# Ledger of designs, part 70: peptides against a protein of PDB entry 2Q3Z

Target 1, 272 residues: chain A of PDB entry 2Q3Z
Amino acid sequence: YVLTQQGFIYQGSAKFIKNIPWNFGQFEDGILDICLILLDVNPKFLKNAGRDCSRRSSPVYVGRVVSGMVNCNDDQGVLLGRWDNNYGDGVSPMSWIGSVDILRRWKNHGCQRVKYGQCWVFAAVACTVLRCLGIPTRVVTNYNSAHDQNSNLLIEYFRNEFGEIQGDKSEMIWNFHCWVESWMTRPDLQPGYEGWQALDPTPQEKSEGTYCCGPVPVRAIKEGDLSTKYDAPFVFAEVNADVVDWIQQDDGSVHKSINRSLIVGLKISTKS
Target 2, 254 residues: chain A of PDB entry 2Q3Z as posed
Amino acid sequence: YVLTQQGFIYQGSAKFIKNIPWNFGQFQDGILDICLILLDVNPKFLKNAGRDCSRRSSPVYVGRVGSGMVNCNDDQGVLLGRWDNNYGDGVSPMSWIGSVDILRRWKNHGCQRVKYGQCWVFAAVACTVLRCLGIPTRVVTNYNSAHDSNLLIEYFRNSEMIWNFHCWVESWMTRPDLQPGYEGWQALDPTPQEKSEGTYCCGPVPVRAIKEGDLSTKYDAPFVFAEVNADVVDWIQKSINRSLIVGLKISTKS

## One batch from the design tools (peptide; aimed at target 1 Q11 Q118)

Design b2_p30_6_s1 (made by RFdiffusion4, then SolubleMPNN; from b2_p30_6, 9 letters changed)
Fold by OpenDDE base, seed 4:
Parts: sequence; C-alpha cells; structure tokens
Structure b2_p30_6_s1 (fold): chain B 272 residues (1-272), chain A 30 residues (1-30)
Amino acid sequence: as target 1 above (272 residues)
Amino acid sequence: SLPSQVDYSEEALKKAEEERKKLLEERAAE
C-alpha cells in the first residue's frame, strides 16, 4: 500500500467491470518535493505556518489537507475537474497514464491547476501523495455511487405523471466513483475506529467550507455511525443512499415512492 | 458551484478506453 508504484484502477459499471493501468510513481525523482510543496501552499499553512507544520505528524490532519489540495477548488490545488466531454483547452481525463506527469505539470507551471481530472484521476493523485508522505493508501471504486447534496441520505428524483424525470438531476448516481482509503489510527475518536479511513478528493461537496472529504472510518460507515468525523453522512450516502421518486400526479398531488430498481453501492478495494 | 456532472454510457467508456490504449502506445514509443 506504500511501496507499490504500478497498479490498476477499476472503472466501468457493476455489470461490466473494467480497469486501467496507472503509474502512481510515489518514489520517482522529485515527487516527494512536489508533495511537500503541496503541503506548503495549502490554505492552513498560508494562514498559520507554525500551526500547520505542528499538525503534519497527524495522518488525520494530513489526509484532510491532501483531500482538499488534490482538487483546485478554493485553493492552489492540483487538478481542475470537468465532466462535459469538452477538453480541448487541456488534457482529457482519460489521457492520463499516471500521477507523476500531473504533479510535475502542476509544479512546473507555478502550482497552476492542471486540466483536467475526474474521480479516478483525483483519487490516483491523492493516493500517490499520501503514499509519498508515508500513509498506506489504496484507490477504491464504488459502483452505483450516490451523490447526496442535501445530507438526507436520499437520492431524490422528481417525476411527472408519466414517470419522466423533471428538472436538473442535481443529485445523481454515478456508474462508478473513485476515492481513497488510508490506514491510520484515530486518537481523535472513540476506541475501535483505527484502520482504513475513507478520503474523497473529488470536489463534490464542501466540508467545513472547503471541497474536501474525510477521513472517516470505514468501520463507522459499515456500522452506520453517522456522528463520526469527518463527513460520515456523505460517505455513507455514497454507498448506502436510498433512491426516492417524487411522483407528481395529474391532479397535482405528490406521491413518495422508494425506487427499488436502483441499488446504490458496490465497493471494490484494491490490494497492494 | 458544483462542477457539471455527466454519467458515461458503456459505449462512451469503451471508446475512451480505446483512445487511452492508443495514447499509452504512443507514450511507450517515446
């Protein structure tokens, strides 16, 4: 989980699982220096360098910082996300073959955001950085992954009397989504939550004002402990959300229906 | 604001995979 530089990232769908090769390259020349630069340009360092540096011994703190800095939202982070299939002014997310080129581009252009990333690119870069910093980390793929925007653990669709979805699908289920899990102790939590912690560097929702997510114990998610920091409800929803259809009838009445045809969550963890 | 969200079809993913394969071959030749 720390020493492996070559690996695979799972993609596709639950019925048609695919994978791509990826060079994490955490031990390639200059990559550690770039990871340290990433820490030194984070908002918490810029606000109070002494406090930030004093907390870098905590994998919990560092994990959260890296989650925020892998995306360029709200900071001088590494990657700009784009999902509209218009990549002419940058590099298509599908063109990347590893994290090294991305990190080198970021540094060499004065920490300017690299265009473009999607979930597996964010996850892979985060994995590289965390491994480089000595934190055991793996990429995780979740099929039928939910994005809950209002923290109610539901994916809600509005439908007309004919069953057609109305309006923008603000909340959605991805065919797949990628994030990372890092191994760490959690002295900031009650006993028993040491182990794998979920971190999501894809800019989906803000956590404490920044586009970051986690760390949250995988155990807490499995046991349904949504009070556990950080961002347990959001991560729980990614793997366990219920789908609700709000059906508007011809008479103007609205009926709530649980959509049992859409099952959220099939998580695959990589091994070293 | 949230980034634009697009879910890819199996056909789109297959096409992207083929393009990636070509890119990998090109980079391996460098």
Scores: peptide ipSAE 0.044, ipTM 0.634, DockQ to the pose 0.184
OpenDDE base, seeds 1, 2, 3, 5: peptide ipSAE 0.011, 0.008, 0.023, 0.018; ipTM 0.350, 0.336, 0.558, 0.362; seed 1 fails the geometry check

Design b2_p30_6_s2 (made by RFdiffusion4, then SolubleMPNN; from b2_p30_6, 11 letters changed)
Fold by OpenDDE base, seed 2:
Structure b2_p30_6_s2 (fold): chain B 272 residues (1-272), chain A 30 residues (1-30)
Amino acid sequence: as target 1 above (272 residues)
Amino acid sequence: SLPSQVDWSKEALEKAKKEREELLKEREEE
């Protein structure tokens, strides 16, 4: 995993798996330096450099920092997410060729947010950074598979007040989500939670006040141990797709209705 | 959760492909 510089990111749906070639490029010139800059501009470093540096030996700590810093939410992070198809002032999330270009752009523009990312872009950049930092990492794509009981796709249906699915927003249905899994020990947890840890750099929910997610043991998610740090309930909900119906009211307010868990999904990891 | 709207239209994909090709070219020229 750490040695793979080129790979594929899996996209699409369980019925139609697409892949894009992706240059992770963790060993390309200057990429490690950029990853170190990423650590040095993180809010924890800025608050207390000595404390931050002392914790960089922990993959758990570093993973959590990277999860937060890959997105530009709350910090000088790498990528700005955008989902409205308005990419004219940046690069379309679908156009990126790899993490290297993104990271170089970020650095070269004075650590300004790069436009734009979506889940696979966030995941891929996180994967590159974590690999650069010596953490074995893979990109994971979770597909909404109508036939597989174990996937968490938030099928966001926009329903009108009458419960009718607004057809034009059907394209907002997350047919897939991407995150990363990193291999690490979990000395901060009970024995047995070492191994693959889920991290999600896509800015979805705040964890301890920051848009970050994980690390959480994949085992804990599989076993339903939602008390396990970090963000087990969130990742569990990512893996066990709740159909979230967004009811748009006439006032423009959107209410989240969590409907039945369609536990359906194919999890595909990037092949090194 | 931020809704991910990926325009999977042929036009959007073609545009993205073209932009990717341009990015690749730029990288090769650097």
Scores: peptide ipSAE 0.196, ipTM 0.747, DockQ to the pose 0.443
OpenDDE base, seeds 1, 3, 4, 5: peptide ipSAE 0.186, 0.191, 0.102, 0.179; ipTM 0.733, 0.744, 0.675, 0.751; seed 5 fails the geometry check

Design b2_p30_6_s3 (made by RFdiffusion4, then SolubleMPNN; from b2_p30_6, 9 letters changed)
Fold by OpenDDE base, seed 1:
Structure b2_p30_6_s3 (fold): chain B 272 residues (1-272), chain A 30 residues (1-30)
Amino acid sequence: as target 1 above (272 residues)
Amino acid sequence: SLPSQVDYSEEALAKAAAEREKLLAERAAE
């Protein structure tokens, strides 16, 4: 998890799993220096350098910083996300061969955001950075991954009398989503939550005002402990959300229906 | 069907493949 520089990232769908080769390259020349630059341009460092530096011994703190800095939302982060298939002014998310190229581009352009990323790109870059910093990390792919926007653990669709979805599909289920899991102790939590911690660098929802997510113990998610910092409800929903249809009838009445056709969550943990 | 983050159209894949090859070539030249 720290030593592996090349691996695969799983993509596709639950029914048709695909993978791409990826160069994490955490030991390549200059990559560690870039990771240190990433830390030195983070908002917490800019606000209070001494405090930030004093906390860099904590993988919990560093993990949270990295999850926020891999995306360019709210800061001078690495990647700009884009999902509309308009990639002509950058690199298509599907084209990247590894994290090294992305990180080098970011640094070489004065820490300007690199175009473009999607979930696996964010995850892979985060994985590289965390590995560089000595934190055992792996990329995780979750098929049928939910994006809960209101932290109610539900994916809600509003439907008219004809069953047609109304309004924006702000809450959605991705065919797949990627994030990372990092191995660390959690001295900030009750005993038993050491081990794999989920971190999601894709800018989906804000956590404490920043587009970041985690770390949250995988165990807490498995056991349904939603009070566990950080962002347990969101990560829980990614893998366990229920889908609810709100169906409006002709008379204006609305009834709730559980959508059993949409099963959220099929997580694959990688060894690379 | 679930929304896809990746466009798997033939055109999109072809463009991505071409760009990927370019990146690989650049990497090999380093």
Scores: peptide ipSAE 0.395, ipTM 0.877, DockQ to the pose 0.555
OpenDDE base, seeds 2, 3, 4, 5: peptide ipSAE 0.271, 0.248, 0.020, 0.018; ipTM 0.817, 0.805, 0.555, 0.507; seeds 2, 4 fail the geometry check

Design b2_p30_6_s4 (made by RFdiffusion4, then SolubleMPNN; from b2_p30_6, 9 letters changed)
Fold by OpenDDE base, seed 2:
Structure b2_p30_6_s4 (fold): chain B 272 residues (1-272), chain A 30 residues (1-30)
Amino acid sequence: as target 1 above (272 residues)
Amino acid sequence: SLPSQVDWSEEALKKAAEEREELLKERAAE
């Protein structure tokens, strides 16, 4: 996981798995320096450099910082997310060849946000940075993942009688979602939560005021321990949320249907 | 249809592939 510089990112759907070649390139020239710059421009460093530096020995702390800094939300982070298919003033998220190019662009343009990212781009860059910093990390793709704004384990849609979604919904089910898992001990938690920790650098929800997510033990998610920091309810919902369809009839009546079958939860880790 | 982050249309994929190829060429020139 740390030594692999090239790999594939899995995309598509559970029915049709796609992949793209990706250069993680954590050992390429200058990449470590860029990762250190990323740490040095993070809000916690700017607030208190001594405190931030003293905590960089903690993969829990560093993981959380990286999760926040890979996106440019709330800070001078690396990537600007965009999902409206209007990428003319940047690079399409689908076009990127690897994390190295993105990180170099970010640094070379004075730590200006790189346009554009989506989930797999965010995850891949996070993976590179974390690996560079000595944290074993892999990209994970979950097919039919949920964005649960309310962390209520429900994704609610209003549909017409034909099953068409009505209106805009902030809570969405994507065809797939990507995040990273990092291997670390969790001395801040009860025994048994060491191992793979989920981190999500895609800006979806704020955690403690910053667009970041995790680390949360994968074990906690599997066991349904939603009290476990960080962001267990959110990560749990990404893989386990129920879909609630509100079917609106022509007469204005609404029928509630709970459909769990829409959540596939097929998880694939990158080959490292 | 469910919301998707990616436009999987043939046109979008073709455009992305072209841009990817350009990026690869740029990198090779560095």
Scores: peptide ipSAE 0.148, ipTM 0.727, DockQ to the pose 0.556
OpenDDE base, seeds 1, 3, 4, 5: peptide ipSAE 0.139, 0.110, 0.028, 0.250; ipTM 0.725, 0.716, 0.451, 0.797; seeds 4, 5 fail the geometry check

Design b2_p30_7 (made by RFdiffusion4)
Pose (drawn by RFdiffusion4):
Structure b2_p30_7 (pose): chain A 254 residues (1-148, 151-160, 170-248, 256-272), chain P 30 residues (1-30)
Amino acid sequence: as target 2 above (254 residues)
Amino acid sequence: LGLEELTKMKESVLEFFNSDPNRNDPPYQP
């Protein structure tokens, strides 16, 4: 979770899982310096640099900033999202085989966002950043499935959608800022829309809080709960509708 | 100061990570 520089990101579908190898490259030349730069351009550092550096004692603070800076609403984030199959301005999300070239591109262009990312790209870059800084981190994929004239599927078909698959990261740490018993894996989602409140989204939120439905637990628990849960009911006339099943075959490298 | 705090954080995180047997638990399944 800290030292291994390559891994797998799972894609495809719940029935046909693809394992895409990836070079996280967290100890490649210049990557640690790029990660320290990422912290020093974060909006909290601009607001209060002395406090920001002091808060770097916390993996909760750093995990939130690190993952949060990958796809930041501010112009100094690492990546820009796109899903319209139109990636000519820059580089396709399906092309990358690692996080290193993106990080280097980002540094060299005045810390401007690199085009383009999709959920697994953001998660992959977040893993590189957090592993580089010493926070145990893994990339996770969740799969969702449809069964087909449904209004539900039409609403989605034609960025908080429900996708064929979605990726995020989990980081390991204690949570003295929370009630006792929430140490361990925390979900961090670097995909784009910081929207409800706060400097960043989404997380870290304890995985246990998601499983338990304890959605008042910081940070951004409803956003992570929504990626692995969806309740759909029909009224033809009360009935459970399985046209959409969310939260299948959640996967990570062994 | 930021580098010192990151060193402290790394040490404490790795200590906790290596001490807890639950570190290799699989992802939650709904």

Design b2_p30_7_s1 (made by RFdiffusion4, then SolubleMPNN; from b2_p30_7, 11 letters changed)
Fold by OpenDDE base, seed 3:
Structure b2_p30_7_s1 (fold): chain B 272 residues (1-272), chain A 30 residues (1-30)
Amino acid sequence: as target 1 above (272 residues)
Amino acid sequence: MGLENLEKMRKEVLAFFNADPSRFDPPFQP
């Protein structure tokens, strides 16, 4: 979890698991320096360097900073997300084979955002940075993760009588989503929440005004403790959203057909 | 987890989302 430089990122669907080889490269030349630069360009450092530096001993603090800085939303972060298949002015998210090239490009272009990332790219870069900073981290793939756009924990699909999805595909169930889990103590929480903490560097929701997510204890998500810092309700929704299929008949009537409770997605972590 | 716990958790999450819907700018609005 700290020492492994090569690994696999799991992709695809629960029915068709794919993996891609990934070079995390946290011990390659200059990567530590780039990770330190990432910390030194974060908004909290720029606002108050002494306060930021005094908190870098906390893996909770560092994890939250890294979650925000791996995406370029709201800051000088590493990656710009794009999902519209228009990658002509950058690198396709599918073309990346490791974190090292991404981090080197970011630094070499004066900490300008690298085009482009998607969830596994964000997660892999975050994993590299966190490992480089001495935080045990793994990439996690959750299959059938929900992105709830209407904040109702229901992904609503309208289907015709033939089962074809009608309407805007905007409520996309991700076939998979990738984030990271980091091992740390949680002295900021009640006892028993030490261990794996979920962090999501993919820009999806603002947490305290910044596109970042976590750390939240994996135990809290499993036990349904949504009061636990940070972002427990959001991470809970990613793993527990319901799919509601609505069937539209030829007469225009809409019938609720199936509540597919998305079973807790098949969670696969990077194996050492 | 019993069905009752899932419903409770759903209500808590819904309450969280409904408290500040503006926090969920869908990154996918074209």
Scores: peptide ipSAE 0.024, ipTM 0.487, DockQ to the pose 0.018
OpenDDE base, seeds 1, 2, 4, 5: peptide ipSAE 0.063, 0.019, 0.012, 0.016; ipTM 0.594, 0.459, 0.402, 0.430; seeds 1, 5 fail the geometry check

Design b2_p30_7_s2 (made by RFdiffusion4, then SolubleMPNN; from b2_p30_7, 12 letters changed)
Fold by OpenDDE base, seed 1:
Structure b2_p30_7_s2 (fold): chain B 272 residues (1-272), chain A 30 residues (1-30)
Amino acid sequence: as target 1 above (272 residues)
Amino acid sequence: EGLKALEEMRERTLAFFNSDPRRFDPPFQP
């Protein structure tokens, strides 16, 4: 997880898994220097360099910094996210095949944001940076289902008036999201939360005022301990879908019955 | 409070993911 430079990013759906080859390249020339620059331009360093540097021995701290700095939101971070298929003034997120080119572009352009990234690009760059900094890290793809093309985290179950599930699930669409998991101890938490920690560099929600996410113990998410820092509720939501039970009447009318969350996400980690 | 916070987080997460379906790889029919 530290030594592997080549891997695959999983995409597609749980039933139709796609992957792309990815060069993480954490040991390529100049990449370590770029990762150090990334740390030296982070908002916490700019605010108090001595305090930031004193905390760089903590993978918890560094992981959180990297999560924030891989995206360019709120800071001089690496990647600008874009999803509207208008990539003419940059590089399509789908064209990237490695983290090295992205990081080099970022540095070579004076730490200006690289256009453009999406979830797997953010995750892959974060993985490279964290590995470069000596933190065992893997990219994780979570496959979710949607009820239609406009929804990604809702599963609709149609039931008859007797509560029997209707067998036709053909309307379900599968999608995915990518983030990283890093191996670290959690001395800041109760015993037992060491191990894999989820971090999400894709700018989605603000955590303590910054677009960053984690680290949160994967175990905490699995056990439903949503009080665990950092950002357990958000990560829990990423790996779960809301299930909407619909009651279908004989006349074809559909009524919403129950909203519940189910653990329906399938996680696939990059192979080392 | 914790449940309400979780619900709010879920709603925001859903809103994010549903704001543009293109944020994900093209959907596959199962």
Scores: peptide ipSAE 0.027, ipTM 0.589, DockQ to the pose 0.021
OpenDDE base, seeds 2, 3, 4, 5: peptide ipSAE 0.105, 0.034, 0.014, 0.018; ipTM 0.658, 0.638, 0.442, 0.505; seeds 2, 3 fail the geometry check

Design b2_p30_7_s3 (made by RFdiffusion4, then SolubleMPNN; from b2_p30_7, 10 letters changed)
Fold by OpenDDE base, seed 2:
Structure b2_p30_7_s3 (fold): chain B 272 residues (1-272), chain A 30 residues (1-30)
Amino acid sequence: as target 1 above (272 residues)
Amino acid sequence: MGLEALEKMREETLAFFNSDPRRFDPPFQP
């Protein structure tokens, strides 16, 4: 997990699993320096350098900083996300083959955001940075991954009597989503939550005002402990949300239908 | 009629998720 520089990232769908080769390159020349720059341009460092530096011994703190800084939302982060297939003014997320080129581009352009990333790109760059900083990390792919915006653990679709979706789909299910799991102790939590922690660098929801997610113990997610910081409800929903269709009838009555055809969550951890 | 339409929409949604390895918004998002 720290030593492997080459790996695979799983993509596709639950029925059609695909993978791409990825160069994490955490030990390539200059990558450590770039990771340190990433820490030194983070909002917490800019606000109070001494306090930030004093906390860099905590994988929990560093993981949360990296989760926020891999995306360029709210800060001088690495990647700009884009999902609309309009990549002409940058690099298509599909064209990246490793984290090293992304990180080098970011640094070489004065810490300007690199265009563009999607979930696996965010996750892979986060994995590189965390590994470079000595935190054992792996990329995780979750198929049928839910994006719960209101933390109710439901993906809700409003439909008319004809089954047509009404209103903006604020909540969505991704065919796949990628994040990282990092191995760390959790001295900030009750005993037993050491081990793999989920971190999500894809800018989906704000956590404490910043587009970041985690770390949250994988154990807490498995046990349904949604009180565990950070962002347990969101990560839980990604892997366990129920899909509910609210069917409105012409008479104004609403029928609740549980969508059992779409099972949220099939998590695959990379072995590399 | 509404339930059958819903089932078709669900099937289409599932088909979409299974078709492309890229991360897309579900086609029925407005």
Scores: peptide ipSAE 0.024, ipTM 0.586, DockQ to the pose 0.013
OpenDDE base, seeds 1, 3, 4, 5: peptide ipSAE 0.020, 0.023, 0.024, 0.022; ipTM 0.479, 0.588, 0.581, 0.593; seeds 1, 3, 4 fail the geometry check

Design b2_p30_7_s4 (made by RFdiffusion4, then SolubleMPNN; from b2_p30_7, 10 letters changed)
Fold by OpenDDE base, seed 2:
Structure b2_p30_7_s4 (fold): chain B 272 residues (1-272), chain A 30 residues (1-30)
Amino acid sequence: as target 1 above (272 residues)
Amino acid sequence: EGLENLEKMREETLAFFNSDPSRFDPPFQP
């Protein structure tokens, strides 16, 4: 989890697991320096350098900073997300084969956002940075993950009578989603929440005003302790949202199709 | 048991979100 520089990022669906070879490269020359720059350009450092530096001994704090800084939302973060298949002014998310090139590009261009990332790219870069900073981290892929934007834990699909999905759904069901899990103690929580903590660097929802997520104990998610900081409800929704297919008829009547409880949660951790 | 726990967790999640909607900024829309 710290020592492995090469691994696989799992993608695809529960029925078809695809892996992408990925060079994490946390020990490559200059990567540590880039990770330190990432910390030094974070909004918390810019606001109060002394306070930020004093908290860098906390993997909880660092994890949360990294989760926010891997995306360029709200800060000078590393990656710009894009999902519309229009990558002509950058690099396709599918073209990346490692974190090192991304991090080097970011630094070499004056901490300008690198175009472009998607979930696995965000997760992989976060994994590299966290490992480089001495935090044991792995990439996690959840198949059939949900981004529940309305917080109802229902991803509603409107289909016409022909089964075609109607409308730009603000609610995205990902065929898969990637985030990271980091191993840390949680002295800021009750005993027993040490271990794997979920962190999501993909910009989906704001947490305390910043596009970041976690760390939240994986145990808390499993046990349903949604009060546990950080972002337990969001992470819980990502792994437990129901998919509801609605058939909208021409008369505007909506019929609930059979709840395919997509078994949300074939969680595969990267063997890296 | 497992399904009942999941339903309870969903209800608790909804209750949490509904308790302070201001905690949740609107998701990033591409």
Scores: peptide ipSAE 0.018, ipTM 0.491, DockQ to the pose 0.019
OpenDDE base, seeds 1, 3, 4, 5: peptide ipSAE 0.009, 0.011, 0.012, 0.007; ipTM 0.400, 0.408, 0.437, 0.410; seeds 1, 4 fail the geometry check

Design b2_p30_8 (made by RFdiffusion4)
Pose (drawn by RFdiffusion4):
Structure b2_p30_8 (pose): chain A 254 residues (1-148, 151-160, 170-248, 256-272), chain P 30 residues (1-30)
Amino acid sequence: as target 2 above (254 residues)
Amino acid sequence: SFVTIHFNNGLHDLDLSGYNSDKSYSLLFD
């Protein structure tokens, strides 16, 4: 989770899982310096640099900023999202085989966002950044499925959608800032929309808090709970509707 | 047929209603 520089990002569907190899490249030349630069341009550093550097004692703080800076609403984030099959301004999300070239591009262009990312690209870059800084991190994929004239599927078809698959990262750490027993894997979601409140979204939120439905636990627990849960009910006339099943075959490299 | 579908995922509390049709839809690739 710290030292291995290549891994797998799972894509495709719940029935036909694709394993896409990936070069996280966290120890390639210039990557650590780029990661330290990423911290020094984060908005919390601009607001109070002395405090920001002091807070870097915490993997919670760093994980939040690190993942949060990958797809940042501010112009100094690493990547810009796009899902309309129109990637001519720059580079397709399906093209990348690693995080390194994106990070290097980002540095060389005044820390401007690189076009374009999709959920697995953001998660892949977040993994590189956090692994480089020493926080044990893994990329995770969740699969969702539809069964087909549903109003539910129409509403979505025609960025907090429910997708065929969605990726994020999990990082390992204690949580002395929370009630006891939430140490371990924390979910961090670097996909774009920081929207409710706060400098960043989403996480870190303990995976256990998600499983337990303890949605008051910081940070951004409802956003991660929503990616792996959806409750759908019909009233034809009360009935459970399985036109949408969310939270299937959640996967990571062994 | 007329149907009412309630959707909740903890972020969105939606009530969708309408007549059924012969159209097909799918989820989008992320």

Design b2_p30_8_s1 (made by RFdiffusion4, then SolubleMPNN; from b2_p30_8, 14 letters changed)
Fold by OpenDDE base, seed 3:
Structure b2_p30_8_s1 (fold): chain B 272 residues (1-272), chain A 30 residues (1-30)
Amino acid sequence: as target 1 above (272 residues)
Amino acid sequence: EYRKILYNNGLKNLVLEGYTSNKSYSLLDA
């Protein structure tokens, strides 16, 4: 998880799993230097360089910084996300074949955001950076990944008596979503949460005012400990959210039903 | 039963066709 430079990222859907080859390239020339630049342009460094540097020995701290800096939201981060199929002024997210070109473009253009990324691109770049910094990291794909926007652990749909979805809800389920898991100790938590930690660099929701997510112990997610920092409820929802249908009947009554046909979550780790 | 799953490409792009603009799409707007 540190030494592997070539791998596969899983995509597609739960019923039709695809993969793409990806060059993480964490040991290619200049990549480590670019990762260090990434740290040196982060908002915490700019605010207080001494404090930031003193905390870089913590993989928890570094992981959270990297999660925020891989996306360009709120800072001079690496990638700009785009999902509307309008990529004419940049590179299509589907065109990337590795992290190296992305990182080099970012650095060579004065740390200007690279256009464009989607979840697997964000995750792959984060994986490269974290590996460069000595943190064992893997890309994770979650099929039927929920995006909970109101932190209630539910994906809610309103339906009429015919089962037709009413209204335009922003809550959604991705066919797949990618993030990273990093291996680290958690001295900031109670004992037992050492191991894989989920980090999500895709700018989905703000955490403490910044588009970042994690680290959160994978164990905490599995056990349903939603009090565990960072961002346990959000990550939990990605893999465990229930879909709730609010069904309006002819008489105007509303019935709540858990939609068990929409199963959230099927996780696959990077294969080398 | 209607199932709403958004795709990173293909079907997702099709459903967003009417909403495509010259501005970057935000996940918060989806």
Scores: peptide ipSAE 0.017, ipTM 0.521, DockQ to the pose 0.046
OpenDDE base, seeds 1, 2, 4, 5: peptide ipSAE 0.017, 0.016, 0.008, 0.023; ipTM 0.483, 0.470, 0.451, 0.554; seeds 1, 4, 5 fail the geometry check

